# Ledger of designs, part 248: peptides against a protein of PDB entry 2FGR

Target 1, 331 residues: chain A of PDB entry 2FGR
Amino acid sequence: SSVTLFGIVDTNVAYVNKDAAGDSRYGLGTSGASTSRLGLRGTEDLGGGLKAGFWLEGEIFGDDGNASGFNFKRRSTVSLSGNFGEVRLGRDLVPTSQKLTSYDLFSATGIGPFMGFRNWAAGQGADDNGIRANNLISYYTPNFGGFNAGFGYAFDEKQTIGTADSVGRYIGGYVAYDNGPLSASLGLAQQKTAVGGLATDRDEITLGASYNFGVAKLSGLLQQTKFKRDIGGDIKTNSYMLGASAPVGGVGEVKLQYALYDQKAIDSKAHQITLGYVHNLSKRTALYGNLAFLKNKDASTLGLQAKGVYAGGVQAGESQTGVQVGIRHAF

## One batch from the design tools (peptide; made by RFdiffusion4, then SolubleMPNN)

Design b2_p25_7_s2 (from b2_p25_7, 15 letters changed)
Fold by OpenDDE base, seed 3:
Structure b2_p25_7_s2 (fold): chain B 331 residues (1-331), chain A 25 residues (1-25)
Amino acid sequence: as target 1 above (331 residues)
Amino acid sequence: DAAARAARAAALLAASLASGALPDF
């Protein structure tokens, strides 16, 4: 067996021109190009093509030194893998988010990412953003001539909130085609939660595609999220993303991404445009800069995720500009 | 040919996005 210690320390200076009071925020932030993390992983060959694995990963907050403590809430899995694929037990990315966030050119991190994987309804459950689950069993197929799939189920363990039962139960999966420059995927998920102490289903459908032309990559996402409530009607959001990336001078990457969030329950749209640049000083160390513009319309209050500085909302109909300049180091 | 098909699929997706004509599922 082998054990590998690994991690990322990503720390930035961040600015946003507006918070919830309309004031600017600035300071030292975390996770602008990649989520800062510490992890342990390993594999054991059991013979006959069977392998055991473990993965323990937690988030690092380089601005405060993890003042609220350290945990393995990013991933805490044991697995078996072989010619049948991989089975995982424990907290992880749910199969839908693991696959469909791969089309986000900002890797679900910093001020630039696709924000569709969100708690749109003030859901009271843990992980109502559809990103991770506790008590998760996952299965991932091998790649069969480009075709692959993943499935997951998370146990609710009789968790209750108000009158809602089965809180935290997840069922979901994806089908995909990954061959050379082409990737395409369809994901479906349902999670049980509560809103206002009442049972609510979080339904999600996501379509993703990307193509690498060598000189540039194009990527896109289409998502619908519905919080189906027994009282007060559905909270529906349609989220759209289109992005492009290109290598620069063999050591850099430029990224441009647009997203639209059509929030049906409040008849309000938000538009996000992000320009990013990464400069590799080495295989392990990079400098980066992100510039994001978020335009809320009408009742929309979305904020950019300048983690460690300001990740809250803004006033209804307000626009927010964000900047991050930072260092990413991987070990 | 594959690049032209991918560009056409991306253009159709972008046109479907721009038209607001995603089926309300």
Scores: peptide ipSAE 0.010, ipTM 0.501, DockQ to the pose 0.011
Fold by OpenDDE base, seed 2:
Structure b2_p25_7_s2 (fold): chain B 331 residues (1-331), chain A 25 residues (1-25)
Amino acid sequence: as target 1 above (331 residues)
Amino acid sequence: DAAARAARAAALLAASLASGALPDF
């Protein structure tokens, strides 16, 4: 068997010009270009092309030294893999988020990412953002002629919230085509949760595509999330993203990404635009800067996710500007 | 080619979805 210790420490100075009171927030933040993490992983060759694997990964908070403790909530899986693909048991990214967040040029991290994978409805479940699940079984196919897929089921284990049963049950999957410069995917998921102590289904459909022209990459996402509540009607959000990235001087990368969040339950839109730059000092160390602008319309109160500084909302119809400048180190 | 057809289909689907034709679950 092999065991590998790995991680990322990503820490930044962050600023947002408005919080919920209209005041500026600034300080030391975490995870601006990549989520800071510590992990252990390993594989065992069982012969015949079969391998066993494990993966244990937790988030690191470099600003507070993990004051709330360390856990393996990012991933805690055992797996079997071979010519059939990979089966995983344990908490992980759900197959839909694992594939469809790969089209986000900001890697689902910092003030720049696509925010569609969100709890739009004040859902009371632990993972109502559609990113991870507890009690998860996942299967991933090999790539065959460009085609690949992933499927997952998470057990609810009779978890209840209020009158809602089956809380935390997930079913979902994706189909994809990945060949050379082209990637395209469709993902579908349903998660059972509660809103106001009442049963709610979180339905999600996501389309993603990217093309690498060598000189630049284009990427896009289209998503609908729908929290189907037994009482009070559906909470629907249509989310759109378009991004471009390009290499700069052989050691840099520039990124530009736009997103639109059409929040149907409040008839309100939010527009996000983010400019990012990464400068590689080495294969393991980079400097980065992010500049994000979020424009809320009407009743929209969305905030940029400056983790460790401010990740709350703003007043309805207010705009927020965010900056992050940081160091990322991988080991 | 198949890649250009897939890219065109994805762009047409993206345009249809952006026009409000997202299939409701």
Scores: peptide ipSAE 0.018, ipTM 0.482, DockQ to the pose 0.012
Fold by OpenDDE base, seed 5:
Structure b2_p25_7_s2 (fold): chain B 331 residues (1-331), chain A 25 residues (1-25)
Amino acid sequence: as target 1 above (331 residues)
Amino acid sequence: DAAARAARAAALLAASLASGALPDF
């Protein structure tokens, strides 16, 4: 049996040149290279290759000292694992996000990440970004010659919003091939939610692939998210990402990532480009810098996610530049 | 050779899908 305390404290100086008023924002931000977290995890060997596990993880906000409190909303699972794979019970990353965010070279964090895993429709559900779910049962297969899969179901527990029932129900999964330098995955998910108090299905399809050439890694994502509404038509977004990373000497990594968000309901595109650098001072401590540019077209109002400084939208058709320079420490 | 074909297939799929060919599901 083991219990491990673990965490990351990631705090940065962040700047964005525009908010919703057109004004600049700057200050201390959090989670620029990795989401700041505190966690407890443990494993018990039950013999015969069977293991019990627990995982409790919450977000840390180093800029305000968790002024709004601490919780285990990142993960709160108990599990059994063995030759059959792993079963998890409790709040976690949904299987689709757990696998498909692994192709994001910015690790779904800071101003540089792929923003496709989003609430595109003003969905009223707590997790309408498709990242996590409450009341989740998940199963993950072993790796069979590179092939692996994950499946999940989250109970709605008869939650209602307006006339919408089944709010928070998730069903989804992925199939993947992971072999040496190659990774490829297909994810499918449906989540029940509400928009304007009316029943809405959040459907998601995501393709991801990466290849590590040793000298550089390429990674890509293709996603469609569709909020299927009974009234007012579907809210569809097609999201695309292509990224490259390369080691810089023995201690650095440079990352470049482009994303396109084609927001069909408003016939409007947004383009994101991010340059990132990580300098490892040790295995546990890094300095980093991110430079992101987001160009909205037409009615698009997307903003960069400078957590702790500004994560809101901008005026329609406006461009936003963001910078983060920070320290990441893992323990 | 197979890895370069997979990277080309992924790039062609990415390019084809970037041209608007994501099927509606």
Scores: peptide ipSAE 0.018, ipTM 0.513, DockQ to the pose 0.012
Fold by OpenDDE base, seed 4:
Structure b2_p25_7_s2 (fold): chain B 331 residues (1-331), chain A 25 residues (1-25)
Amino acid sequence: as target 1 above (331 residues)
Amino acid sequence: DAAARAARAAALLAASLASGALPDF
């Protein structure tokens, strides 16, 4: 049996040139290269190739010392694993986000990440970004010659919002091929939610791929999200990402990522481009810098996610520039 | 053992739910 305390403290100085009023924001932010976290995990060998596991993980906010409290909302699972794979019970990343966010070169955090996993429709569910779920049962296969899959179901527990029932129900999964330098995955998910107190299905399809050439890695995502509403029509977003990373001088990594968010319900596009650099001072400590540009067109109001400084939108059609410079420490 | 059977049943249930209820879109 083992118990491991683990974490990441990632804190940065961040700047964005525009908020919702058109004003600049700057200060101390969190989670610019990796989400800051504290966790406990362990395993027990039950014999016969069966293992029990637990994982408890919460977010750390190093700028305010977790003034809003600490919780295990990142992951709170018990599991059984063996030759059949892994079954997890409890709040976690949904299988689709767990797999498909792995193609994001910015680790689904800071001002650089792919923002396709979003609540595009003012959905009233707590997890309408498609990233995590409460009451989740997940199954992950072993890797069979490159082939792997994950499936999940989250219970709604009769949660209602307005006239919407089944709120928070998730069903989804992915199939993947992971072999040597190649990774490719297809994910499908549906989540029940509400928009304006009315039943809404958040449907998601995501294709991801990456290839590691040794000297550089390429990564891509294609995603469609639809908030299917019985009244008012669908809120559809097509999201595209292409990224490249390369090692620099044996201790550094440079990253460049582009994303396009085609927001069909408002006939408006947003373009994101991010340059990142990570400098490893050790296996556990890194310095990093991110420079991001977000161009909103027409009615688009997307903002860069400078957590701890400013993560809100901007005025319609406005462009935003963001900078983060920080320290990441893992333990 | 009972735990391995339960884990296998949970895995099969999760796989069956996913295979039968994936969105078509």
Scores: peptide ipSAE 0.017, ipTM 0.385, DockQ to the pose 0.024

Design b2_p25_7_s3 (from b2_p25_7, 13 letters changed)
Fold by OpenDDE base, seed 3:
Structure b2_p25_7_s3 (fold): chain B 331 residues (1-331), chain A 25 residues (1-25)
Amino acid sequence: as target 1 above (331 residues)
Amino acid sequence: DLAAKLARLLELLAASLASGKLPSF
């Protein structure tokens, strides 16, 4: 048996040139290169190739010392694993997000991440971004010559919002090929939610791929999200991402990522471009800088996620520039 | 060969997404 305490403390100085009023915001923020976290995990060998596991992980807010409290909402699982793969019980990343966010070169964190995993429709469910679920059962296959898959189901537990009676139910999975420099995956998910108190299906399809050329890595995502409403028509977003990363000087990494969010229900696009640099002072400590530009067109109001400083929207059709400079420490 | 096939699949899926012709699940 083993128990491991682990975590990341990532804190930055952040600036955005516009908020919802058109004013600049600046201050101390959190989670610019990696989400700050505290966790416990362990395994027990049960013999015969069977292992038990646990994982408890919560977010840390280093700017305010977790003023709103601490919880294990990042992951709270018990598992069995063996030659059959792994079964997990409890709140976690849903299989689709766990796999498909791995192609985001900004690790789904800070001002640079792919923002496609979002609540695009004012969904009233707690996890309408398609990232995590409560009451989740997940299964992950072994890797068979590169081929692997994951599946998940989350119970709604008869949660109601308005006339919707199955809020929080998730079903989804992915298939993938991971071999050497190549990774590719297809994910499908449906989540039950409510919009305006009416039953709504959040359907998601995501394709991801990456290739590591040694000197550089390329990564891409293609996603469609649809909130299928009984009244008012579908709210559809097509999201695209292309990124590159390269090692610099043996201790650095440069990252460039572009994303496009084509918001069909409002006939409006947003363009995001982010440049990032990480300087490793050690295996555990890094300095980093991110520069992001977000251009909204027409009715688009998207904002960069400078967590702890400003993570709201901007005025329709406005552009936002963001900067983060920070320290990441892992233990 | 596999990388080229995957690149082509990505291109086809990108083109399908861009055209809005992804099969409606």
Scores: peptide ipSAE 0.007, ipTM 0.380, DockQ to the pose 0.012
Fold by OpenDDE base, seed 1:
Structure b2_p25_7_s3 (fold): chain B 331 residues (1-331), chain A 25 residues (1-25)
Amino acid sequence: as target 1 above (331 residues)
Amino acid sequence: DLAAKLARLLELLAASLASGKLPSF
């Protein structure tokens, strides 16, 4: 058996020009290029092509030293793997987010990521962003000529909120084709949650694709999230992303990503444009900079996620500019 | 439709696992 300690410490200076009061916020933030983490993982060969695995991973907040504590909420799985693929038991990324966030050129973190994986409806479930689940069983197929899939189910364990039952139940999966420069995936998920103490289904459909041209990579996402409330209208968001990345000077990477969030329940759009640069000082250490612009229209109040500095909303129809400059170190 | 079918399949699998009955494929 082998046990590997691993992690990332990613800390930045961040600025946003507007908060909810219209004031600027600045300071030391975390996780601008990669989510800061500490983890333990290992595998055991059981013979016959069967392996056991474990993975324990928590988020690190380098700005405050994890003042709120440390936990393994990022991943806490035991697994079996072999020619049949991999079965995982425990809290993890749900299969849909695990696959479909891979098309986000900003690694689902900082001020630049695709923000479609969000709680759009003030859902009262802990994971109503569609990213992770408690009590999760997941299965991932091998890759068969490019084709692969993942499926997951999370038990609700009779969790209730208000009159809503089955809160936290997840069901979902993806199908994908990953072959050479091409990746394409379709994901479907449903979560049971509550909004205003009433039963709500969070339905999600996501299409992702990327192509690596060698000189550049193109990536895209199309997503619909729908909170179907038993009482009241559906809260639907259509999210779109298009991004490109290119290597620069053998040690750098430039990234440009656009996203549109069409928030149907408030008939309001938000536009996000992010420019990012990563400079690799080594295989483990990088400098990075992100510049993001978020334009809210009408009743939209979205804010950039400058974690550790400001991740709240802005006033309706306001625009926000964000900057992050930081160091990422992996160990 | 497909999401609901997948949902039902995984619910059946989960219910089978929860009941301690291995799904007889």
Scores: peptide ipSAE 0.007, ipTM 0.327, DockQ to the pose 0.016
Fold by OpenDDE base, seed 5:
Structure b2_p25_7_s3 (fold): chain B 331 residues (1-331), chain A 25 residues (1-25)
Amino acid sequence: as target 1 above (331 residues)
Amino acid sequence: DLAAKLARLLELLAASLASGKLPSF
């Protein structure tokens, strides 16, 4: 068996012009281009094309030195893999988020990402953003002629919140076609949770597609998230994203992404536009800059996720501008 | 509106997921 130590340290200076009080926030933030992480992984060849694997990964907060501690909440899996694909046991990205976030040109990180994978309903479950799950079993197929799929089930372990049972149970998966410049995927998931102590189903459907033209890449997402409450009616959000990226001068990448969040329960929309640039100083070190604008309409209170500086909401109908300038180093 | 048509398609698919039935379009 082998063990590989790996990581990313990504730290930035960040600014947002408005918080919940209407005041500006600025300082040193984390994870603007990639989530800062420390990980261990390894594989063992068991013969006959079978391999065992492990993966342990936690988030690093370079601004405070992990003052709240370190854990393996990003991933803590043991795996078997072979010609049949891969089976994983343990906390991980759920199959739907693992595949469908790949269409986000900002890699689900910083002030520019697609924010559709969110707890839209004040769900009381720990992972009601639909990104990860505890007690997860996942299976990923090989790629056969471009076709691939992933499936997952997470055990609730009889977790309860208020009158809600089965909290944290996840079932979901995706089907995809990945061939040359084209990628397209459909993801479906349901998670059991609670809202206001009452049983709630978090239903999610996501369509993603991208095409790489060589000179530029286009990417898109269409998502519906619905928190189906036993009492009080559904909390539904339709989220849309369209993005483009292009290589610049062999060492740079420019990114432009637009997202629309149609929050049906409050009849309110939010519009996000982000311009990003990455400058590769080497294969492991980059400088980056992000400029994001978020326009809330009506009752919408969404905020940009300037992690380590400000990730809260704004006043209803307020617009927020965010900037991040930082260094990313991979090891 | 294309966005409205896509939203309706997503709604039907989400409803089908919730019901355990294949979407009927």
Scores: peptide ipSAE 0.005, ipTM 0.313, DockQ to the pose 0.011
Fold by OpenDDE base, seed 4:
Structure b2_p25_7_s3 (fold): chain B 331 residues (1-331), chain A 25 residues (1-25)
Amino acid sequence: as target 1 above (331 residues)
Amino acid sequence: DLAAKLARLLELLAASLASGKLPSF
């Protein structure tokens, strides 16, 4: 049996030029290059190629010392693994987000990430962003000649919101091809939720691909999210991302990512462009900087996610600029 | 429309996943 304590403390100075009132926000923020975390994990060899595992992980907020408390809401799993792959029981990333966020060059955090994994419809479920689920069973295949897959089911446990039943039920999975410089994946998910106290299905499809040319990496995402409502019609968003990264000077990495969010229910688009730089001082410590521009059109109110400083929306049709400069330390 | 074909393939995959039956290609 082994037990490993691990973590990341990522803290930054952040600025955004507009909030919901049109005012600037600045201060100390968290998780600009990687989500800050504390965790415990371990494995036990059971013989015959079978292993048991556990993983407990919570988010760290280095700006306030976790004043709102600490929990294992990032991951709290027990697992069995072997030649058949891995089965996990407990709260985790859903298989679709676990795989498809790997194409985001900003690691699904800070002001630069792909924001497609979102609650687009004011869904009342706790995980209506499609990122994690409670009561989750997941299965991950081994890699077979590049081919791999993951599947998950989350129990709703008869959770209700308004007249909606089955809230928090998830079913989803991905198929992927990961071989050398190439990665490509297709993910599908459905979640049961509520909007306005009425039953709603959150359907998601995501296609992701990346190619590492050695001198640079290209990455892309195509996503459609639909909140299917019995009354008021579907809330559909098409999200697109294209990014490039390149090593600089053996210890640096530059990243550029563009995303488009076509919000069909409000006939409005948002454009995001982010430039990032990471400087590795060591294997465990890095300095980083992010510069992001978000242009909302028409009725779009999207905001950059400067966690710990400002992560709210802006006024309709407003453009927002964000900056983060920080330190990431892993232990 | 490629989007409609992809959506239908996805409906079939979702229906297959929901039914516990792998789509026989």
Scores: peptide ipSAE 0.000, ipTM 0.299, DockQ to the pose 0.012

